# Peptides against a protein of PDB entry 3PUK: the designs that were tried, part 241

Target 1, 227 residues: chain A of PDB entry 3PUK
Amino acid sequence: ERGLKSVVWRKIKTAVFDDCRKEGEWKIMLLDEFTTKLLSSCCKMTDLLEEGITVIENIYKNREPVRQMKALYFISPTPKSVDCFLRDFGSKSEKKYKAAYIYFTDFCPDSLFNKIKASCSKSIRRCKEINISFIPQESQVYTLDVPDAFYYCYSPDPSNASRKEVVMEAMAEQIVTVCATLDENPGVRYKSKPLDNASKLAQLVEKKLEDYYKIDEKGLIKGKTQS

## One batch from the design tools (peptide; made by RFdiffusion4, then SolubleMPNN)

Design b2_p30_8_s1 (from b2_p30_8, 13 letters changed)
Fold by OpenDDE base, seed 5:
Structure b2_p30_8_s1 (fold): chain B 227 residues (1-227), chain A 30 residues (1-30)
Amino acid sequence: as target 1 above (227 residues)
Amino acid sequence: EEEKEKEEKEKEEEKKIEEELKKLEEKRKK
């Protein structure tokens, strides 16, 4: 059973494709490294065609203009992906596409958001944050999008301690995002290891879950689930 | 007629241009 993959696909379908769907309209979809992996994990090209995507392009590549078509940007809120978007729409004379629908996989930093607003506001038909920062592997297994997580978490060098904290914080945030996506309040399980990284991550997740559900408890009391 | 209706729909979509960023800004402030 591919439970998590199906949940992720349903989330993307609802939050992205249904949100920008127009009858008889085809879009070019721009993906980055993360969203390429994400979509590849939970859908097929035929599924994307059914959602009105004619062509998938890599945002990092130099692309020929298709000025008559609207573009759907499903991208991570990173400087690299945002800079590529800005190049597509930053100049009035050099717009690659007719208009942009932007869906970020996570919270877009104010610095990047302000750059988009200042340069490309007139080209944007949608701009949303959909909070999908993980890749489903199996029914209930996922990979977090945290660069160099293994290196920093298991580095014996004390100079990397600060980076380790940042990485663990990012991992904890992404796990909470998974819980929000699944609409579940899971119990945290871990295996203790000599470095206690799993214990520390579990504590961060528990704290963030408490914060998330306390905020949401104003609306929905969710029982503990297994994941 | 179909072109005019298409153009009118495009103009309506264009009027929403700055509204999407504004909506996102409002969500970010909460």
Scores: peptide ipSAE 0.149, ipTM 0.699, DockQ to the pose 0.357
Fold by OpenDDE base, seed 4:
Structure b2_p30_8_s1 (fold): chain B 227 residues (1-227), chain A 30 residues (1-30)
Amino acid sequence: as target 1 above (227 residues)
Amino acid sequence: EEEKEKEEKEKEEEKKIEEELKKLEEKRKK
């Protein structure tokens, strides 16, 4: 069995589906671009049916109201996805579903969280942040979901320097998320020239890993794994 | 009876909405 895919599926099952499961209840699941890719990488529609999902809808598309059904939002904490959610529940007249269970793939910024709280609190039965911001490919292979990462990292245009830093930080955060999911503390391996992109990324990863495992209250200093 | 039980469970869930958001807020502050 594909090791990383099974780990990711188990994480989603435990953190999302088991958390909101009710006997005999079906939900509509709303996905964004990232979570569509994520689920498609680690499960089948039959698996989702077993978890009580009747249909999957794209959050960005216009959807007809199904007011008798509860909705499971498994989405990224982005302005675009949050805005779509807010449109679904922003007013009593505009409510597309009976209630919302929200699971963010990562930390939701306070600005977005506060908007949700202010506008849609009465419709939210669950709101959780899970740490799953990567796409599993093979047993130990993953793809980072960082938009335009290649373009900004390798752009010769100096005007993209600020965006390049943001992209590298996002990549580093996703790598840490992978490590946390796999319960691994990797030794960072890279071949780079001084001050090149690979060196910068490695330094960011090392720093973020150190911060993550220092703060982990469970005190399990896990030895460095070879990844 | 099943509908009433479902409605009661839904009301209990609605009462816990604020608690759920509060728990998330507390977790975010750590």
Scores: peptide ipSAE 0.139, ipTM 0.698, DockQ to the pose 0.305; fails the geometry check
Fold by OpenDDE base, seed 3:
Structure b2_p30_8_s1 (fold): chain B 227 residues (1-227), chain A 30 residues (1-30)
Amino acid sequence: as target 1 above (227 residues)
Amino acid sequence: EEEKEKEEKEKEEEKKIEEELKKLEEKRKK
C-alpha cells in the first residue's frame, strides 16, 4: 500500500502546483537533491506534465537561460539552494527565467530570507514554506532529511554533544511534520539502546507533538492514533 | 502600451510579494 506516498503527493499538488497553476502556462521546475528524491518517491514524470511542468532541472547545475518561461523552484531552505536561486535572478547577472515561484520544503532562516528579499524581490511571484521535510518510502515508512545524523548521534567525542542535541531536535521536528501531514497523533514507542538516543528522541517527539496539537488554532486536541 | 501594462502588472505583483514577505516576517517575530 502506498498510503504515505499518496498523502505526500496530494500535499505537494495542493500546496505547490495548484497554488501557482495557470491555464495554458508551462513552467520549468528547479529541484535540489532533497526535492528530487522527494518527487521521485511519490510521482511520475507524467504527473508533473499534467501539472504544467515541461522540464525538470537540477538547481546546482549550470543551465541555459529560458527567458520566456517562468520557473518553479521547489527547494530546501539551504544556503546552497538559495545561492543557486540568487545566481539565477540576482541583479549582477542576467535573469535565467521570466519569473520565479519559490516553494521551500521547510522554514527558511531569516538570513536566507532577507537575502532573497533584498536581491530578487522583483523576480519573485510566490514565496511559500510548505513544511515537507521527509521522504516517503512506503506506507508508514519514511526517511528523515537530517544531515550527518548518524555521525553525530553515534560520535564518542564529547565536543559533538551540543551538535547531537541539535540533530535530535531536527529529527523530532521532522517526525512531527510527518504526523501533521498525515493528521496523526501517534503513541511514541522506542527500543532503548546503550547511548539512550532513542529515549531522548522519543521524549522530544512527545513534547513537540503535545505543543503542536495544543497550540493548534482550532483547539482540536486529537486523540492518540494507534499505529 | 502593452509593455507599460506588463510593467504595471509586474509592479502590482511585486507589491503583493512584498506584502507576503512582510506577513511571513511578522509570523516569525511571534
Scores: peptide ipSAE 0.129, ipTM 0.692, DockQ to the pose 0.294
Fold by OpenDDE base, seed 1:
Structure b2_p30_8_s1 (fold): chain B 227 residues (1-227), chain A 30 residues (1-30)
Amino acid sequence: as target 1 above (227 residues)
Amino acid sequence: EEEKEKEEKEKEEEKKIEEELKKLEEKRKK
């Protein structure tokens, strides 16, 4: 069985690097906090060099312009990362790079997308959303990128109930993206206790998996993998 | 001639960008 790390790398290679690859062309790659952790978990610098990446830069840092090179932005769809991108291309006279290829790790909210479209459209040669919002640790172990998940899920404060539901929804979505990435439909097992956070999450995952595989036209009803 | 070729390449790139953003918008509305 190919470990989760290899699957994630293969997905990034296909969805990002192969999509923007041009023969003999090198790019600067811009990463944020999440994508730095993600790539560090599933590849080496040598792998990135093979994909035509010459240098990796942190999007949050001040960077010198390299106007002759194209930039590959592999970033989260967050206000902070998007604002840094907008600063790189917002001024027509002071563009840091020749052009941008943008790959978001998740759905980009309309508010952020509209800001990008309004200010930087002429500099963007690619803009895609890829469903990779998790960090692989082991062959079957991953970390979800859901801010404050622990705090809200385990908060005894009833005022956090609405926030807890939002966090659980985000976690469920990320688990579904993992399953889709692995091409697996795991049998969700949960205890029937209605107040248990794990049971609620499991129910959300099960529902979302059902919806995902019903929509997947390729009809590969892969039987419940007995993991 | 070189300026015209440069302008033509820029226009072609602009069209490609517009098409790509349009495709993304269409995917987001579905």
Scores: peptide ipSAE 0.136, ipTM 0.686, DockQ to the pose 0.301

Design b2_p30_8_s2 (from b2_p30_8, 14 letters changed)
Fold by OpenDDE base, seed 3:
Structure b2_p30_8_s2 (fold): chain B 227 residues (1-227), chain A 30 residues (1-30)
Amino acid sequence: as target 1 above (227 residues)
Amino acid sequence: EEEEEKKKKEEEELKKQEEEFKKLEEKRKK
């Protein structure tokens, strides 16, 4: 069995690198905090060189313009990362790179998408959502990227109830993303806690899995797999 | 002549980009 790391790398290679590959062309790759951790978990610098990446830059840092090179943005759909991208292409005089290829790790909210479309569409050669919002650790272990999950899930304060639901929804979406990446429809198991958070999360995951696998891209019903 | 051809290529590329965003927007609405 190829570990989760190899599956994630294969997905990134196919969805990102193969999609924007041009023979003899090198690109600068821009990463954010999440995608830096993601790539570090599943590849080496030598692998990126083989995919036509000459250098890796942090999107949050000030960078010198390299106007002759195209940039590959592999980033999360967050206001922070999107704002950094917009600064790179906001005006013709401020354009840091020749063109942009953008690959989001998850669904980009309409507000951010529309902001990109309105200001930078002329500089963008690709814009895709690839749905990889988790960090592979072990062959069957991953870390969810949900900010403040611990704080909200374990808060006894009723004022945080709405935020807790949003966090649980985001966690459920990421679990479904893992299942989609692995092409697995698992039976959900959980351990109940005093706040019943695990039961609520399990129900959300089951519902989302059902919605995802009932009607696939081909309109076919997929059976449950053992996990 | 070379400048006009370059402008024409840039306009064609811009049109392709607009179509790509339109397709992505339509996919997001489904």
Scores: peptide ipSAE 0.140, ipTM 0.689, DockQ to the pose 0.310
Fold by OpenDDE base, seed 5:
Structure b2_p30_8_s2 (fold): chain B 227 residues (1-227), chain A 30 residues (1-30)
Amino acid sequence: as target 1 above (227 residues)
Amino acid sequence: EEEEEKKKKEEEELKKQEEEFKKLEEKRKK
């Protein structure tokens, strides 16, 4: 079954493409490393054409200006991706595109948001956070997008303990995002290992799930579902 | 005259985009 892939595509279609859609208008879409993998996992180029995307470009590459077209940025809220965006619309350089629609895969830190505001506010028509920081593999399987997760989680160096906690927090947040996307409150299942990383992650997920469903924007308390 | 009109239209569009961004910022702070 392609259940999770379908859910992810539906989320992107609703949150991104439907939000910025204009009749008869084509856009250039800019992707980073993560969103390239994400879209590749859940759609085809033909699907993107149907959503009004004429060309997909890598945000990290040098690109020729297409000044008459608007750009759709579907990117991670990272310094690297944001800096590439800023180069496209910065005050000191000619704008590469007519205007920008920005959709972040996760919460954009205030530091990055303020940097965008200070330099590119006149070029931005949309700036949203859609909370989709995972790659669907199978119907109920996903890959987390946490940089250096393996390195920090399995590092024997005690100096990495604080960074390990940050990574675990990010992983837990992404799992909650999956649950929110699926509209499910699953029971957490894990296999314990000697480092007990899975147990710690499970506890963080359980805590965050409780917080999410107790404080849900809809005020709906959902029971545990099977996942 | 045509260049001035073009410049004016561009400035108006830029202003409109800035206003839209400000609205989005306000939503983010809530």
Scores: peptide ipSAE 0.160, ipTM 0.704, DockQ to the pose 0.159
Fold by OpenDDE base, seed 4:
Structure b2_p30_8_s2 (fold): chain B 227 residues (1-227), chain A 30 residues (1-30)
Amino acid sequence: as target 1 above (227 residues)
Amino acid sequence: EEEEEKKKKEEEELKKQEEEFKKLEEKRKK
């Protein structure tokens, strides 16, 4: 079995597809840039068909209404993706689908969540946050989806310092989602570099891991996995 | 009758889903 890919697929299957599955019902699935990459990394179109998805659509594109079908939104909690969702359901005249099931890949900020609640609550049958913010590559290899991470992390321009911090925070959060998905608490290791970005990132990851496992409802302090 | 039963089941399921949404809201306030 394909290590991390199979784990991620299993998580998506249980958290998303099994959660909204209805016998004999087909849904349109709406994806954003991240979730397109995510699903492409861990499943095939045949797998999605088996889960009751008839077609996949890009949320950013202008789409024809299919008012008789329910829509499954598997999207990142970003302003862009949320705004596209709001355009689909924000008015009765603009309602593109019968109803919406929304699954966010991560915690949705209160501002976005409240905006959805205020505008589209009657159209939403499910709204859940899942913890999948990484792209699986190999058994223990993954790619973080942080736009311009390389540029901001290695930019010598002081004007990018604030953006660098935001990027590092996002990277740390995504690493924690990997650990949560694998149910592992790794010992964080890093190699120091001249810019000390690796040490800063490691500290952020460690802090977030500690916070995550302390709050874990199961109270199971899992021992550190030796990496 | 079968259509009414399907509608009733759909309404019950919708109600359960709405309750889950409320639970999520409550968790977020904590």
Scores: peptide ipSAE 0.160, ipTM 0.718, DockQ to the pose 0.331
Fold by OpenDDE base, seed 2:
Structure b2_p30_8_s2 (fold): chain B 227 residues (1-227), chain A 30 residues (1-30)
Amino acid sequence: as target 1 above (227 residues)
Amino acid sequence: EEEEEKKKKEEEELKKQEEEFKKLEEKRKK
């Protein structure tokens, strides 16, 4: 079945596992809350074993050092996840693993990137951004990982206006990552809601899609496709 | 001799990795 799940898995396999794969080498994989959900949605533990992952660990939990093994961090570029990484490698004497491969699910802000560079650069063998910020549920269905999206989008409280904008931006970004993953530039359609959230979201998505597909990674201009 | 060769290979690998990290940094500045 060629569903969204298989597309997401293929992207992760190519961008993460194939990129850091060494023959006969096993790695410990560190996941955060988002990437745990993401991998759980598109693969099984057996699939990860085939990719050279021996153990999966939660980055937020206290873990015993395994100094002889390299660690694969597949994490979101959040302060919380980055801080946990920094704790694992921030001290030369307290390194939990032999080395780190870091793959972010999205663009890592300069502030976080600079913190990593300043403290852990010698421990990092790879650092990449792979742009996957959605959870596939079904063949054509995905869940956006935006905290409290429903609450802020439908809140009548004006004090939540700034939060609502942040949520809309995050949702739009995640929809674009879906399109990028599927290599599709769909026409955006929406139904009007009383709060006009659908219209605002659609406009953000359209703008971001235009920016993304204006010049692809190969310097090609892509036209709109039908979804 | 085998340990020295292993160390040398590890140093070369580390150097390659530092170059890749530098390339990523340069891409981010653009």
Scores: peptide ipSAE 0.166, ipTM 0.724, DockQ to the pose 0.289; fails the geometry check

Design b2_p30_8_s3 (from b2_p30_8, 15 letters changed)
Fold by OpenDDE base, seed 4:
Structure b2_p30_8_s3 (fold): chain B 227 residues (1-227), chain A 30 residues (1-30)
Amino acid sequence: as target 1 above (227 residues)
Amino acid sequence: EEKKKKEEEEKKLEEEIKKELEKLEEKRKK
């Protein structure tokens, strides 16, 4: 088994499927673009069936109501995905499913969370945030979901400087979530060059890793893995 | 080419998922 894929699957199984599992109950699972890629990378349909998923649907597509079934939303905390969810439960007459379990792949901004709470609270059985914002490719290879990261990081246009910082921050956060998922404290290796993007990113990662492991209540200061 | 391959893999997975779900529905109806 590809090590990283198995770790990610185990995380999803524990954090999502085991969390909402009811004996004999089947759910429809709603995915967005990111979570479709994520699940595709680490599981098969047979695995999802074993976890009580009967149908997978794309949250962005028009879907027929299945009012007798509960829905498991495994989605990113984006306005687009949240808006699609809200359309499914926004009115009593428009409810597509019996109830919703929501699992976000990352921190959901308060603005989005409050919007959900205000509109759909009665339909929600669970709402959790899971730190899975990366896609495993190989045993130790992952892809960060940071749109246009290369463009902004390597753009010679000074107008992109602010966006570059935002992108680097997002990349650093995702790297930390990978480390947290793998229970690994990597030694960050970089050649320190002044104004080098790799150096800046590495520094951000180091800082965020330090913050993460300092706050980790379980006191597992894992030694630096020599990767 | 890599983007196309990823899109094709996603489509294949969606199709596999759909097919397996259909098989499960058929097993439940027996």
Scores: peptide ipSAE 0.018, ipTM 0.377, DockQ to the pose 0.014; fails the geometry check
Fold by OpenDDE base, seed 3:
Structure b2_p30_8_s3 (fold): chain B 227 residues (1-227), chain A 30 residues (1-30)
Amino acid sequence: as target 1 above (227 residues)
Amino acid sequence: EEKKKKEEEEKKLEEEIKKELEKLEEKRKK
């Protein structure tokens, strides 16, 4: 059985590297906190070299311009990462690279997308959203990228109730993303806890899975995978 | 303590990847 790591790597290879690959062309790859963790979990530097990546840089750090090279931005659709990209190619500053290929790990909000389009359209050769908002740890184990999930889920403060729901929704969405990546429709199982958070999350996941597989353009309701 | 350890391991991995990348760049300039 190919572990989750191999599946994730295959997805990145096909969706990102194969999409922008040109023979004999090397690129600088810009990563954020999430994508650094993601790539480190599923590939080696040798793999990236084979895909035409010469250097990896942190998008949040100050970097020297390499104007002769194209840049591959593999980043999360966050204001922080987008702002760093805009600093690299914005009209107010000198362009750091020859051109940009942008691959977002998830759906980019229209507000951020419009900012990119308005400021950097001439520098962008590709902009694509891929659905990969999780980090593989083991063959079938993954972590969700939901900040402060523990704090909000277990907060006794009633003022955090709305935020707790948002966090659970985000967790459910990422679980669906994992299922989509693996092409699996799992049965949801949970262990009940005093705050019933696990039950609520399970219900959200089940609903989202149903919506995802019912709306699939081919009308193919995939059966529940028993693992 | 476990969170700090994971953060340190991630930072170490990032540094290792960066070092490997720098070595590869140096080999290509040659």
Scores: peptide ipSAE 0.021, ipTM 0.390, DockQ to the pose 0.014; fails the geometry check
Fold by OpenDDE base, seed 5:
Order: sequence, then C-alpha cells, then structure tokens
Structure b2_p30_8_s3 (fold): chain B 227 residues (1-227), chain A 30 residues (1-30)
Amino acid sequence: as target 1 above (227 residues)
Amino acid sequence: EEKKKKEEEEKKLEEEIKKELEKLEEKRKK
C-alpha cells in the first residue's frame, strides 16, 4: 500500500509540482472532487506546503479573488471543473488569480480545450495532461492509455452513455492485457456502491479475465491473487 | 474488513485535510 501511494505521489510531484515550481513563489491550488480524493489518498497537507502550495481551495465553491497569487488547477477534464475555471478567468476585469497553471488528470476533450483557449489563453501559463485517472487504493498502479476515459466515465450527459460503455470496455481490455503480460490474475476489488462505474468496470475486468484464462490452452486456472 | 479499514483511513485522511484547509481559510480571513 505505501508503495503505490508513494508511486502516485512521486508522479504528481514530478509531473505537476516540479513542472511549475518557482523559487519563493506560493500558489493556490484548486481541486475538484476527484483530485481531492486522489491527493488525500497519497499525501498530507504538509507535503503540499513543501511543494509551494499555501492554500487548497475547492474549484466548485465561490472564492474571493487573490489577484496577486498564481493558481494551480489540478482538476479532471470535466465540463463542471472547466466551467468553474472559466468563471475564474473568463472576464478580463474579474480575474480571480494572477495566472493559471492547469494540470488535467486525463485527456481533455478538444471541445473543452478549445473553450478554454478561446476564453482564457492569455491567463494560462501551463496546460498539461498527466494521465492519473485512478485513486491508488491498491498496491499496483497501471496507467491506462484510454483517451477521454475520465470524461466519458464521469459525464453527466446521458447522450454519452453508449460512449461510456465503449470506454469502460477499452479500459477493461487494457487491464486484462496488463494482467496477462504480468501473468497475474488479480482479484478485482472495488470500493464502490453497486452499479457505479467502478463496479461495472470491475465486473467487465473479471469477466474478461475469466474468459482469457478459460481460453488459455494451458488450462492453468491461476488462483485469484487477492490484492 | 480490510476494505472497510482502508475506507475508514481514506475518510480519516480526507477529514484531516478538510480540517487543515478550514484552519488555513480561517487564518486568511484574519
């Protein structure tokens, strides 16, 4: 457990904090629901202070302007989080912060990216995608290369339901590929309520793993490794 | 039981971060 949390923290430290670090500069960090959970899983407030974060704020809340400070947005590429960012910088006269550094946890759809570019490009000093779309609950972290996975999985738009299923299927296939490559049959554990995305993904992975090992000609029913 | 313990630890950490954030917010309002 400590190993995975450490790996995720190291990735965030190198990809986010080291990338925008400036000597003597403090930033306000803006988090959404997902990144709040992510950071809570792998670091303490003292760790964030050491990385030059003075205050953490919820992006969804109304916040007072701090015009002299730069803001670090560590957020998911969702319409809700992007809309909150746009409210902070959309008006030329009412910028809440001096400048923005944006780090998305996953691929940002072109529609959202173009919306940001059109409204706030002058205020953005950095915009990167770091592909951390999972909470390190288990000992092993795998980066799945599924573009737009987070967006479709967490989209409130019912029109994306079909795309969500396709993305979940693709993620499940990649997980199975990783497991097959490592010659591991992980016991899929999910901390989810029944019928949530994590439960559905877990079920898809379990089904695909079962199918893979049943079809594997060597008949080796490898026991579920409880992670 | 281990899942529950992890969930409790995660909730505890979230609560600790939330409390620290609230303390920082209170310090900035002075």
Scores: peptide ipSAE 0.027, ipTM 0.406, DockQ to the pose 0.013; fails the geometry check
Fold by OpenDDE base, seed 2:
Structure b2_p30_8_s3 (fold): chain B 227 residues (1-227), chain A 30 residues (1-30)
Amino acid sequence: as target 1 above (227 residues)
Amino acid sequence: EEKKKKEEEEKKLEEEIKKELEKLEEKRKK
């Protein structure tokens, strides 16, 4: 029953905590809305303490400076989260922490990345993308973090058609990250109804899965796993 | 209601985290 949660935790542990771990060093961890939910779904506070996290703070809130400690930012690549980071390190006078380690849950757009580089490069010790944009609920069940997905997908209003496509794209990307995390390439089967949202989503997922495994850095073309 | 429930769960986690941190701080002061 906890298979997906354990896989997600293992990924975060390897990609984030092991990457920035220093013996005897404690860090403050900054979370946004998504990463708070994500960690809540797959770990306990005791697990974070074992990984050298002494305090968890919400990136959106005003926080007191702790200039002697390094900060671990585990955040989504959104303008809101990036702007909050920039407020923490944007000027020498505003530097809240000793240094920053940044781990994005997904690909950070170049515009945001360049903004960070231009303003805070000297304070950043790490900046990585770990590609985890889903929240595990059960062993194989997850929640997609796509705002208003249901509304846009099932809205009868034709004015929402463009937004529906964007939402479906985001959902497909998140499903691919699940597959990547599980190291599985599931067979996607759907009834070919052209007007069916589920069929459209399935097609997008299949295409993105194919693209992901083709470009997989390990060069391992994994065959479709039995789903 | 779902938004409220999520906010409550986030608050609970923050509170649990805060409590565990306070316990750790107390152990370090000893």
Scores: peptide ipSAE 0.023, ipTM 0.380, DockQ to the pose 0.014; fails the geometry check

